# Peptides against a protein of PDB entry 2AKA, part 205

Target 1, 299 residues: chain A of PDB entry 2AKA
Amino acid sequence: MEDLIPLVNRLQDAFSAIGQNADLDLPQIAVVGGQSAGKSSVLENFVGRDFLPRGSGIVTRRPLVLQLVNSTTEYAEFLHCKGKKFTDFEEVRLEIEAETDRVTGTNKGISPVPINLRVYSPHVLNLTLVDLPGMTKVPVGDQPPDIEFQIRDMLMQFVTKENCLILAVSPANSDLANSDALKIAKEVDPQGQRTIGVITKLDLMDEGTDARDVLENKLLPLRRGYIGVVNRSQKDIDGKKDITAALAAERKFFLSHPSYRHLADRMGTPYLQKVLNQQLTNHIRDTLPGLRNKLQSQL

## One batch from the design tools (peptide; made by RFdiffusion4, then SolubleMPNN)

Design b2_p28_2_s1 (from b2_p28_2, 16 letters changed)
Fold by OpenDDE base, seed 5:
Structure b2_p28_2_s1 (fold): chain B 299 residues (1-299), chain A 28 residues (1-28)
Amino acid sequence: as target 1 above (299 residues)
Amino acid sequence: SEEKEKFEKELEELFKEIDELNKKLAEE
């Protein structure tokens, strides 16, 4: 089963090359979340590198097909510049920004055309995610006044597909019942069959409050459950705290917290990676019998 | 076009791999 994710990666690359990715129902995981939900930090924690664009407002402006591949060496490759190996992840960040600007221009607009990025690393499990623009309600700068609806329409192109799993990223320090990620997931997956919940910012909750009921799948139940994570704070990022140290701090947080100690072995970024690898592999296996015929009918 | 031909060949290979995997999974 180790070859199932790489097989889907090859399909994604082939269809992206001809500009038909958005219309296909490939077994994949789409990542959704509001602005500042901690989505970028979760993805960077998987790789163990800072490589995603940073800034205020909408950072991700094109879908990013992030293909993680376990390898003995560490480097990145883009589909749009085949043959170039990136070993400096700052250059990876710059290439994402440059390729985004090439298509969207300088007005901070969005495009539904994906960027395909493959990262080889000894520190990752095989895992493919489609990172989508963060949901927003208020245009910033010279963004179009209908940017909220443009983002929503883009997300819907992915999350409405039957074979699309949804990684819904929600911050714990906000009202989870009103989470943008959980709302869109419930709209397209009302029975909670395709949605995996990620709860960030557990360390930033008000004193005397916790997300135990959510993490135990008792408040807003999802078939695939919830996983809590703790990302680096802005202070930690500014202080150049490395991701390895942050992962150790995350483990300590769950083990030491009275409300989460009993869940600690089923929480944190490393556990999330394992779960996503397993769920994606199983999902590909389950969809594979009908995949060829379905893809042929869509061409 | 050359790009279309390349895509069609790649897709054919991928579909063969899918068929082989499905056969293996059905035997398990």
Scores: peptide ipSAE 0.370, ipTM 0.882, DockQ to the pose 0.811
Fold by OpenDDE base, seed 3:
Structure b2_p28_2_s1 (fold): chain B 299 residues (1-299), chain A 28 residues (1-28)
Amino acid sequence: as target 1 above (299 residues)
Amino acid sequence: SEEKEKFEKELEELFKEIDELNKKLAEE
């Protein structure tokens, strides 16, 4: 059962090598969310390292196929840099930026061509995610005025696929009814069969408010439910607070909060990682019958 | 052409693994 995710990883790499990616309906999880929704922080918290590009506006400008592999050693590999092992995760960040710029140019454009990054670590469960560009309404720099629609079209190439699960990342300190992530998920998955909700920024909610009804799956029900997480604040990031300390603080937050204490064992980044591993594994198992024939018909 | 041949070989190996896994899963 543990071999199912690595098998799909090899399929992803093989098809990426020949320039076929977005047109294939592989069992996978696409990560969607508005800018500043906390997507990058969630992914970095899984690895326990800072390795994703940071900045204002659109940070992710190409799909990032992030393949987490449990291993006794810790290093990263890019499909476009075969044979090179990265042990410094700052170099991983720089390589993502360089490879993005190589394809998109200096005008901060976007490209639908994925970057394939594999991270080996003793601190991760086997898990593959496709990090997609953050949805935005405002162009930055030399971006075209229609950048919002370009991003949307790119996302739709992934999330419309029947075998694509959707990790919808929404901040709790914004109106959930206006969540870009949940809107796009509802559009392509109206019955909520493929969508997993992640609620970030629970620690930034106004006093006297909480997201209990959302986290209990009572407000906007999803078959796969919601998981709340607490990421590092910008102050914590600037202060170089390590992710281990942040995970402890997250656990403390849920345990000590009157509205979330009863949910604490089903919240937080470690639980999210476990759930995603299990759901992806089960999803691959469910889609494996007939997958060969389906893939062959798409070639 | 060489890339295509390499891809086809890898894909065939992966499909064999899928078939084997499907067989195991069906027995569970």
Scores: peptide ipSAE 0.366, ipTM 0.881, DockQ to the pose 0.774
Fold by OpenDDE base, seed 4:
Structure b2_p28_2_s1 (fold): chain B 299 residues (1-299), chain A 28 residues (1-28)
Amino acid sequence: as target 1 above (299 residues)
Amino acid sequence: SEEKEKFEKELEELFKEIDELNKKLAEE
């Protein structure tokens, strides 16, 4: 069971090398959410490092296959520059930006060609996620006017696949019924079988409101349920608050909040990471029968 | 191409591993 995720990682890398990623139905988790939904912060919280591009508008403009590997050492490697070990995660961020710009140009366009990033760390569980561009309604810069649909089409290439699990990231301080992430998930997974809900920004909800019903899976039921998280605020990020301190604050938030205290042991970034590790492992196991034949038929 | 040959070889190895894992899982 322990080697299932690494096996799929090797498959992903092999197919990426020949440019066949988007057409394959590998057991994987695609991360979807609107712009500023908190996707990048969730992923960085898993690693415990700041390494993803930040900014306004569309930040992720190519799919990022993020392969987390538990290791005694801490470093990152890109598939497009094999042999280079990154120990400075700022350099990782810069490489993502440079590699994105190399393909998309300066117009802030998007490309369906994935970036494959592997992060070795003692602080992570084995976990692979495909971070997808954030859904947007408004083009920025020199982006084409149909950028919303281009992003949607890109997402659909992943989330329509039967073996793709969907990590739907939605902010609690917005109307969850109109969440871009949950909408796209509902479209391709109407029975809620492949979707895991992540609710961010619980700390930013209006006074007197809470997301208890959502987190208890009573409002918009998903088979795989919802997990609430509290990311660093922009102020915290600007203030260079470390992720360790943020995770402690997150734990405190859930434990001290009247609406969430009873759920606290099933909330937060560490719990989310464990759940995703387990669900991905189980999902790979469940899909492994017939995977060879399916992949071979697609070649 | 050399890349294609490398890919095919790697894929064959991966398929063998998948088959072995499936066998183990079926026995559990």
Scores: peptide ipSAE 0.367, ipTM 0.882, DockQ to the pose 0.765
Fold by OpenDDE base, seed 2:
Structure b2_p28_2_s1 (fold): chain B 299 residues (1-299), chain A 28 residues (1-28)
Amino acid sequence: as target 1 above (299 residues)
Amino acid sequence: SEEKEKFEKELEELFKEIDELNKKLAEE
């Protein structure tokens, strides 16, 4: 059923317009990960454009409801400025920054109020993701010392919801057993029923080490498994390396790596996008019975 | 308010679509 994701998008927009989005248990995928885990890069790789804020510290400070829609045309639109079509994705980035600052102020605070962004593109599958602020222990700017807990509380508002799937983004070049994303996912989903693992930075692992056991779902099993990806480096992003070239390099990485070659067809950004589209579609279908009654009871 | 009425109308339409989809799924 090709219309399930667009239906949920319309629900999200309707409830966001009246300011009641935060308490609703809509079928959705929340993206969680530590600061610099590669969340933004994964999302940009889906679109094939640079459009998310970049920098040091906490970049995402409001939930971003990213609605990807397959279309013959390429443009973006925000719910907060209806009727304006963005064709320059640099302007999209600037609008996200401006809208974030408008609500949070100059102190780099956070807000639970979502930004709703819809991107039409011929290069995307229908997919809605909620990008959440990166988990961090280090306050930046004028952020309060308890910013870690504020972020955690915000994340919990989303990931504790029964109909929320969790895209847990973890870097391979860090101890995966201590991944912030996997820890929070395990806390709210101890049986691993709602969690999809994404492993980034596989190309940055120490020589002689690999994440094969994790990717084969043998080390920290999730029902929905793990998908490895290779994102652009920060240097590549700053240098405006083409995302298409990066996707080709990702494919080459998996095919050429002795530990991952046998998994190559089940790895990489294009495969992740397909899996997420299918998972979300199926999840909406499974939650559709009784959804009306649930939504009415929450109003 | 006009905004509330607009929301209620949109929600009614969306709920109708959900009900129709559920009906189709139940028939499969």
Scores: peptide ipSAE 0.386, ipTM 0.889, DockQ to the pose 0.840

Design b2_p28_2_s2 (from b2_p28_2, 17 letters changed)
Fold by OpenDDE base, seed 2:
Structure b2_p28_2_s2 (fold): chain B 299 residues (1-299), chain A 28 residues (1-28)
Amino acid sequence: as target 1 above (299 residues)
Amino acid sequence: SKEEEEFQKKLDELFEEIEELNKKLEEE
């Protein structure tokens, strides 16, 4: 059987080129989370490169369709500039910023028009994610006063689709019951059938507290469960700490922590990547028999 | 198996659809 993820990538590219992306119910994983929940860090940890825009407030302002492709070579390509191969991931970051600003203008507004980025790397599994703008309650700078609702409306265009899986990213050092990611997931997936929980910032929890019950799927159960990760600190990112070293530190964290050591083989970024690859592949297979008819009805 | 054959048929149909979409884009 052919790899199903590349097939869906071709569909995404074809439909993006004709401007029909937002209305299609393609099998995909949408990444949702509040600002500073650690979404961008999870994506960069998959690639092993710093390539996403950084800053305070709303960083992601357009959907980013991130297509990871296992390859012997390492480079990136954008759908909006076909034929240009990026080997410097700093240039990838700059292109995302430039393309975002070109469409949204200077007011730091949002646009529902996706950026399609494909990354070839020997360090990735085949995986496609749609990174969505971080949920916020407070406008910054020249943002419109209703920016919170604009973001929510844009997220709803993706997460309400039946074939959309939801990667809900929540920080462990905040009240999980108040997680923006889990709230929106519960709204559109009340039975927890399409949601995968990611718990970040486990290393920043208060002394004497842990997220064991969450990670064991006992507190707020999801059919697809929870995976804990430890991202680089903002200081480490600014200091350009190596992602490979950070992944080794993450492994050490889970193995050495009394509350997590028994779960260590089912935690961390490498395990998350494997699970997402498997979940997406299986989901594509399950949806494929009806996909043509759905796509034809939406064209 | 019959299930595998049906699955392959659906894949082939999707590939054909992708090719048709690509042709339309080249003509625009």
Scores: peptide ipSAE 0.140, ipTM 0.681, DockQ to the pose 0.081
Fold by OpenDDE base, seed 1:
Structure b2_p28_2_s2 (fold): chain B 299 residues (1-299), chain A 28 residues (1-28)
Amino acid sequence: as target 1 above (299 residues)
Amino acid sequence: SKEEEEFQKKLDELFEEIEELNKKLEEE
């Protein structure tokens, strides 16, 4: 089963090249969440590098197919510029921004056309995620007034697919009952069969409050459960705090917190990465029996 | 197992499809 994720990667690349990306029901994980929910930080923590666009508003304006591949070497490649190996992850960030702007134009609009980024690293497990634009209610800059609905429609193109798993990223320091990620997941997956909950910002909760009931899957049950993570703060990101140090701090947070200590071995970014690798691998295996025929019928 | 063999067959078929798709892309 070691080659299942790479197989889907090749399918994604092949279909992207022929312009059939959004219409295919590939076994994949779509990442959804409100703006500032911590999606980008989760992805960067997997890689151990700063490489995603940052700023106000929607930083992700195209789907980003992030293909993590365990390798002895560390570099990145884009499908749109084959043969160019990026070893500087700042250049990766700049390329994402440039390629996004090339397609979306100057109005900071969105496009459903994916960017395919493959990252080879000794520090990653094989894992493919589709990072989607953050849900927002307020247009910024020259964005169209209906940008909220455009983003929603784009997300729906992915999350409505039967073979799409949903990584719903919700901040703990906000009302989880009002989580944009969990709302959209519940709309398309009412039985909670395809949704994996990620709870961020656990370190930013008010004193005397915790997300224990959520993390124990007792409050808003999902079949695939919840995993808590602690990302770098914006201050830490701006200060270029080392991701390795941040991961150590995350582990310490869970181990030392009275409400989470008993869950510590099933929390944190490294555990999330393992779970997602396993979930995706198993999901690919389970979908393979009908996948060829399904894909062939969609071509 | 029979299930594993069927699975492998499906994988092989998917690999063939990938190869065919890649070939088509190279020819364009």
Scores: peptide ipSAE 0.171, ipTM 0.694, DockQ to the pose 0.082
Fold by OpenDDE base, seed 4:
Structure b2_p28_2_s2 (fold): chain B 299 residues (1-299), chain A 28 residues (1-28)
Amino acid sequence: as target 1 above (299 residues)
Amino acid sequence: SKEEEEFQKKLDELFEEIEELNKKLEEE
């Protein structure tokens, strides 16, 4: 079973090389969320490094196929830069930005052409995620006026696929019933069979409020449930709080919170990573029968 | 093109691996 995710990674790389990744129904996890939902922070917390573009507006402007591979060494590789090993994750961030700008230009437009990034690390489980552009309602700067629809259309190319699992990232400090991530997931997965809910910003909820009902899968039930996480605050990021310290703080948060203490062993970034690894592995296993025929019919 | 041929070869190899894995999974 340990080789299932690497096998799909090789498929993803092969199809990305010919520009057909978005059109194929590969067993994969697509990450969806509104802008500022904490999506990038969740992914960085898996790696334990700051390496994703940051800023206002649309940060992720191309799909990012993030392939995490457990290894004794720590480095990153891009499919478009074969043979170059990145050990400085700031350089990884810069390469993502440069490669994004190369395709989209200076107008901060979006492109459906994926960036394939593989990260080797002793701190990760084998896990592949497709990070998608954050959903937005209002164009900023030189973005096209229909950017919301362009993003939606791009997301739909992934999340409508039968073999696509959906990691729906929603902030707890906003109305979860109106979560863009949960809305799009419900549209394409009305029975909640393919969706995993992630609830961020639990530490930023108003006093006297909690997301217990959501996390207990009682409010908006998903077959695969919800996992709460606590990301670094902007203050923590600006203060250069390391991810290790943030993960310890996250654990402390869940253990000490009256509403979440009983759930603490099923919450947090490390647990999320484990669950996603298991879910993806099992999903690949379940979809492998007939995958060849399906893929061949789509070529 | 040579690139297309290399891709097809790689794809065929991957499909064979999928079939082998499927066979192993069925035997478990």
Scores: peptide ipSAE 0.241, ipTM 0.807, DockQ to the pose 0.780
Fold by OpenDDE base, seed 3:
Structure b2_p28_2_s2 (fold): chain B 299 residues (1-299), chain A 28 residues (1-28)
Amino acid sequence: as target 1 above (299 residues)
Amino acid sequence: SKEEEEFQKKLDELFEEIEELNKKLEEE
């Protein structure tokens, strides 16, 4: 079963090379969430490196197909830069920014054309995620006034596909009933069959409040449930706090919190990686028998 | 086109690999 995700990665690369990636119903996980929901931090915690663009407003402006591959060595490769191995993850960040700007121009526009990034690491499980632009209501800088709708339309190209799983990232310190991620997931997956909930910022909740009912799948039930995570604070990121130390702090948070202690073994970034690997592997297995016929009909 | 032929060849190879993996999964 360990080879199913790499096989689908090769399909993704082949279809991306011909410019048809957005129209294909490949088994994949799309990551959705509002701006500042913590999506980028979750992905960086999987890799254990800072490599995604940072800033205010819309940071992700193209879909990022992030292919994590367990390996004895640590390096990254872009599909658009074949043969170049990146060992400095700051250079990876700069390449994402440069390639984004090359296609979208200087006006901070968006493009539906994916960036394909493969990361080899001893610290990752085999996992492919599509990081999508954060949902926003307010244009920043020279962005067009309809940027909210452009982002929504881009997201819909991925999340409406039957074989797309949805990783819905929501912050706990905001009203979950108003979560952009859960709203879009419910719109395209009303039965909650394809959606996995991630709850971030559990450490930033008001004193005397908790997300226990959500994490126990009692408030807004999803078939695939919810997983809570604690990301590094912005202060920790700016201070270059080690991700290993952050993962230890996350574990300590769940174990020491009265409301989450009983859930601690089913929470945190390492557990999320495991669940996503298993869910994606099983999903690929279930979709493979029909995949050939479907893909040939879409070409 | 030559590019289309190369793509189709690669796609066919990938589908063969999928079929082999499916057979292995059915035997487990």
Scores: peptide ipSAE 0.030, ipTM 0.638, DockQ to the pose 0.674

Design b2_p28_2_s3 (from b2_p28_2, 21 letters changed)
Fold by OpenDDE base, seed 1:
Structure b2_p28_2_s3 (fold): chain B 299 residues (1-299), chain A 28 residues (1-28)
Amino acid sequence: as target 1 above (299 residues)
Amino acid sequence: SSALEELQKKLAELFKEIDELNKKLAAE
């Protein structure tokens, strides 16, 4: 069981090297959400480092295959620059930006060609996620006027695949019924079999409101349920607030909140990481018997 | 063609590992 995620990582790398990533139905987790839903923060919290591009509008403009690997050492590697080990995660961020710009140009367009990033860390569980561009309704700056549809089409290339699990990231301080993440998930997974809900910004909800019913899987039920998280605020990120401190604050938030106290052991970023590791591992196990034959037929 | 050949070689190795894992999982 321990080798299942690394095995799929090697498959991803092999296919990425030949540019055939978009058409493969590998067991994977695609991360979807609207802009500012907190996707990047969730991923950074897993690693415990600031390494993803930040900014307003569309920040992720290429799929990012993020392969987390538990290791005694901490470093990152990109598939497009094999052999180079990154120990400074600011350099990782810069490389993502540079590699994105290299392919998309200066017009802030998007490309369906993934960036493959592997992060070795003692602080992570084995976990692979495909971070997808945030859904947007309004182009910003020199973005193409149809950017919304381009992003949607890109997302659909991943989330329509049968073996793709969907990590739907939705902010709690917005109407969940209008969540872009849950809408796209429901479109491609109407029975809620492949979707894991993440609820962010629970600390930013209006006074007197809570997301208890959502987190208890009673409002918009998903087979795989919902996990609430509390990310750093943009101010905290800009101020370079320590992620470890933020994780402690997250734990305190759930434990001290009257509506979430009883759920606290099944909430927060560490629990989410554990669940995703288990879900992905089990999903790979379930798909493995047919995977070889499917892959061979696609060659 | 060289890239494809290299891919095929890698995939052959990975498929062998998949087969071995499937055998192990089936025995559990």
Scores: peptide ipSAE 0.324, ipTM 0.860, DockQ to the pose 0.775; fails the geometry check
Fold by OpenDDE base, seed 5:
Structure b2_p28_2_s3 (fold): chain B 299 residues (1-299), chain A 28 residues (1-28)
Amino acid sequence: as target 1 above (299 residues)
Amino acid sequence: SSALEELQKKLAELFKEIDELNKKLAAE
């Protein structure tokens, strides 16, 4: 079953070339969360590189199909510039920004047309994620006044699909019951069958508070459960703190925290990668028998 | 167009691979 994720990647690439991205019900994981929920940091932690746009407001303005491929070499490739290998991940960031601006302009608008980015690395498991724009309620700058609804409509195009798993990213230092990610997931997946919860910013919770009940799947139960992670702080990112060091700190956090120590082996970014790889692989396997017929009907 | 034809060929190959994988899964 080692080739299931790469097979779906090739399908994604093929259909992207003909502009059928948004209408396809491919087995995939859509990443959803509010702005500043920590989505970008989670994805960068998977790669072990800083490569995603950063800033205030809407950072991700197009869906980013991030295809992680385990390889002996480390480089990135974009579908829109085939044959160009990026080894400098700063250049990857710049290309994402440039390609986004090419389609949306400089007005911070959004487009439903995906950017397809493949990252080869010895440090990743095979995993494909679709990073979606962060949900927002208030337009900033020159953003369209209806940007909230535009983002929501875009997200719905992905998360309503039967074969779409949902990675719901929620910060622990905010009211989890009011998480934008969990709300949209509950709307389209009321039984919690397709949703995987990620809880970020556990290290930023108020003293004396914890997310134990959520992480133990007792407060807002999901069939696929919750995984807590600790991302680098903005200060750490600005200071160019090494992601490897951050992963070690994350492990230490869970092991040393009274509320999370017993869960430590089922927490953290490395465990999340393993779970997502497994879940996606299994999901592809389960959908594969009907995949061809469904794809043909959409051509 | 030639590009469209090549894409169709690629898709046909991918569908063949799906069929083969489905056969393997059914045999398990």
Scores: peptide ipSAE 0.177, ipTM 0.770, DockQ to the pose 0.756
Fold by OpenDDE base, seed 3:
Structure b2_p28_2_s3 (fold): chain B 299 residues (1-299), chain A 28 residues (1-28)
Amino acid sequence: as target 1 above (299 residues)
Amino acid sequence: SSALEELQKKLAELFKEIDELNKKLAAE
């Protein structure tokens, strides 16, 4: 069963090579959230490396198919750079930026054409995620005035698919009722069958407030529940705080917080990674009997 | 196209693996 995710990865790569990825209903997890919701930090915490573009406004401008593969070695490779192994993750970041700009230009436009990135590491579980552009209502730079709708349309290409699970990333220090991630998830998954909630920025909540009811799945119930995480602060990122140290701090946060202590074993980035691996594996298994026939018809 | 042929070969191998997995799952 451990080979199911790599098998689907090979399918993704094969179809991406011919430009058919957008039309496929492969079992996958799409990551959605507003700008600055903490999506990139969650993904980097899985890898334990800084490798995603950072900045203000819309940073992710193309879908990023991130394939994490447990391996004895640590390196990254892009589907568009065949044969090149990246061991410096700063170079990975630069390649994402360069490849994005190659297609979208320098005007901060978006493209629905995915970037396929595979990361081999001894520190990851097998997991494939599709990082999508952050939802926003405000154009930045030379973006077209309808950029909000362009992003929405792009997201819909993924999240409307029946075999797409939705990782909805919402910050705890904002009104959950106004979460862009949960709004779009509710729109396409009204019964909450495909949505996994991630609550970030729990450490940035106002004193005397907590997200206990959300994390206990009592406020806005999802079938697959919620998992809280504590990402590195922007200050920590800028200061090059080690991700391993940040993960230890995250564990300490949950254990020491009176509202979350009882949930601590079901919170944090390592637990999230395990849950996502399990959910994706099970989802692939459930869809596999029909997958072959569907894919064959699309050839 | 050589690229298309390689893709078809790869897909055939993947479909074989899927078929074997489906067979195993159906037997369990």
Scores: peptide ipSAE 0.150, ipTM 0.759, DockQ to the pose 0.720
Fold by OpenDDE base, seed 4:
Structure b2_p28_2_s3 (fold): chain B 299 residues (1-299), chain A 28 residues (1-28)
Amino acid sequence: as target 1 above (299 residues)
Amino acid sequence: SSALEELQKKLAELFKEIDELNKKLAAE
């Protein structure tokens, strides 16, 4: 069957043009996670480029609709600046920052208005993700004291939608029971039907500990399961470690780890990308009946 | 506005595609 993701992308673009963003119940994947959970690294690993804003605190301050499109060429386009092709992903990062600041100002505030970014690459599968601001309890900089609630309210606009899948990103080196991502997912998806778990920082777990039970879906079961990944460390990012090399290291990590070797073929960023592509495609297929009528009612 | 009309046309085309796909899916 034809890949349905591009069709939904066109719908997203069309509705964004009329100011209907967060209120749409389009089949999509929302990415949620606490600050420093590794969300940005996961997304960058899909593209194989550094292109997302980095920093302390809340880095993503607007929803980022990231549309990955498999193509023979590599470039990016923003919906807010049509006709401009970005081939330098540093410029992509700068544009995200500039566009964010244009709306939110310099106080590191948030806005529910999405940024729509399409990335064409030979290294990606067709995949659309909505990256959401990282959950936090602590305001940074000039953020308002109620920033936590503002973020939660924003997230809820997406994750409460029935057609929204949730990519819950949680670090393994923290108590998963206290994962912000899993908490919010459980709140809106108590049966775990719409949630895909991503476990980051597996390489940073204490010696003698592992996340095997979680990854085997035995501890906090999700219907759609968990996928472990190993992202570049902050040191690696600062040192501009090549993402390709990092992906190779990730593969080696799973293959060589006694607790994860048996899961290695179902772990890592490439597998995650494949699973997300399949999950989204299937989800669109399942949602397509009645979608037209639902969308029409929102016009 | 002309922009709104163009958007409506685009949406109509997309809805047509959805309808066609739905028919295909229903036949499977």
Scores: peptide ipSAE 0.292, ipTM 0.841, DockQ to the pose 0.666

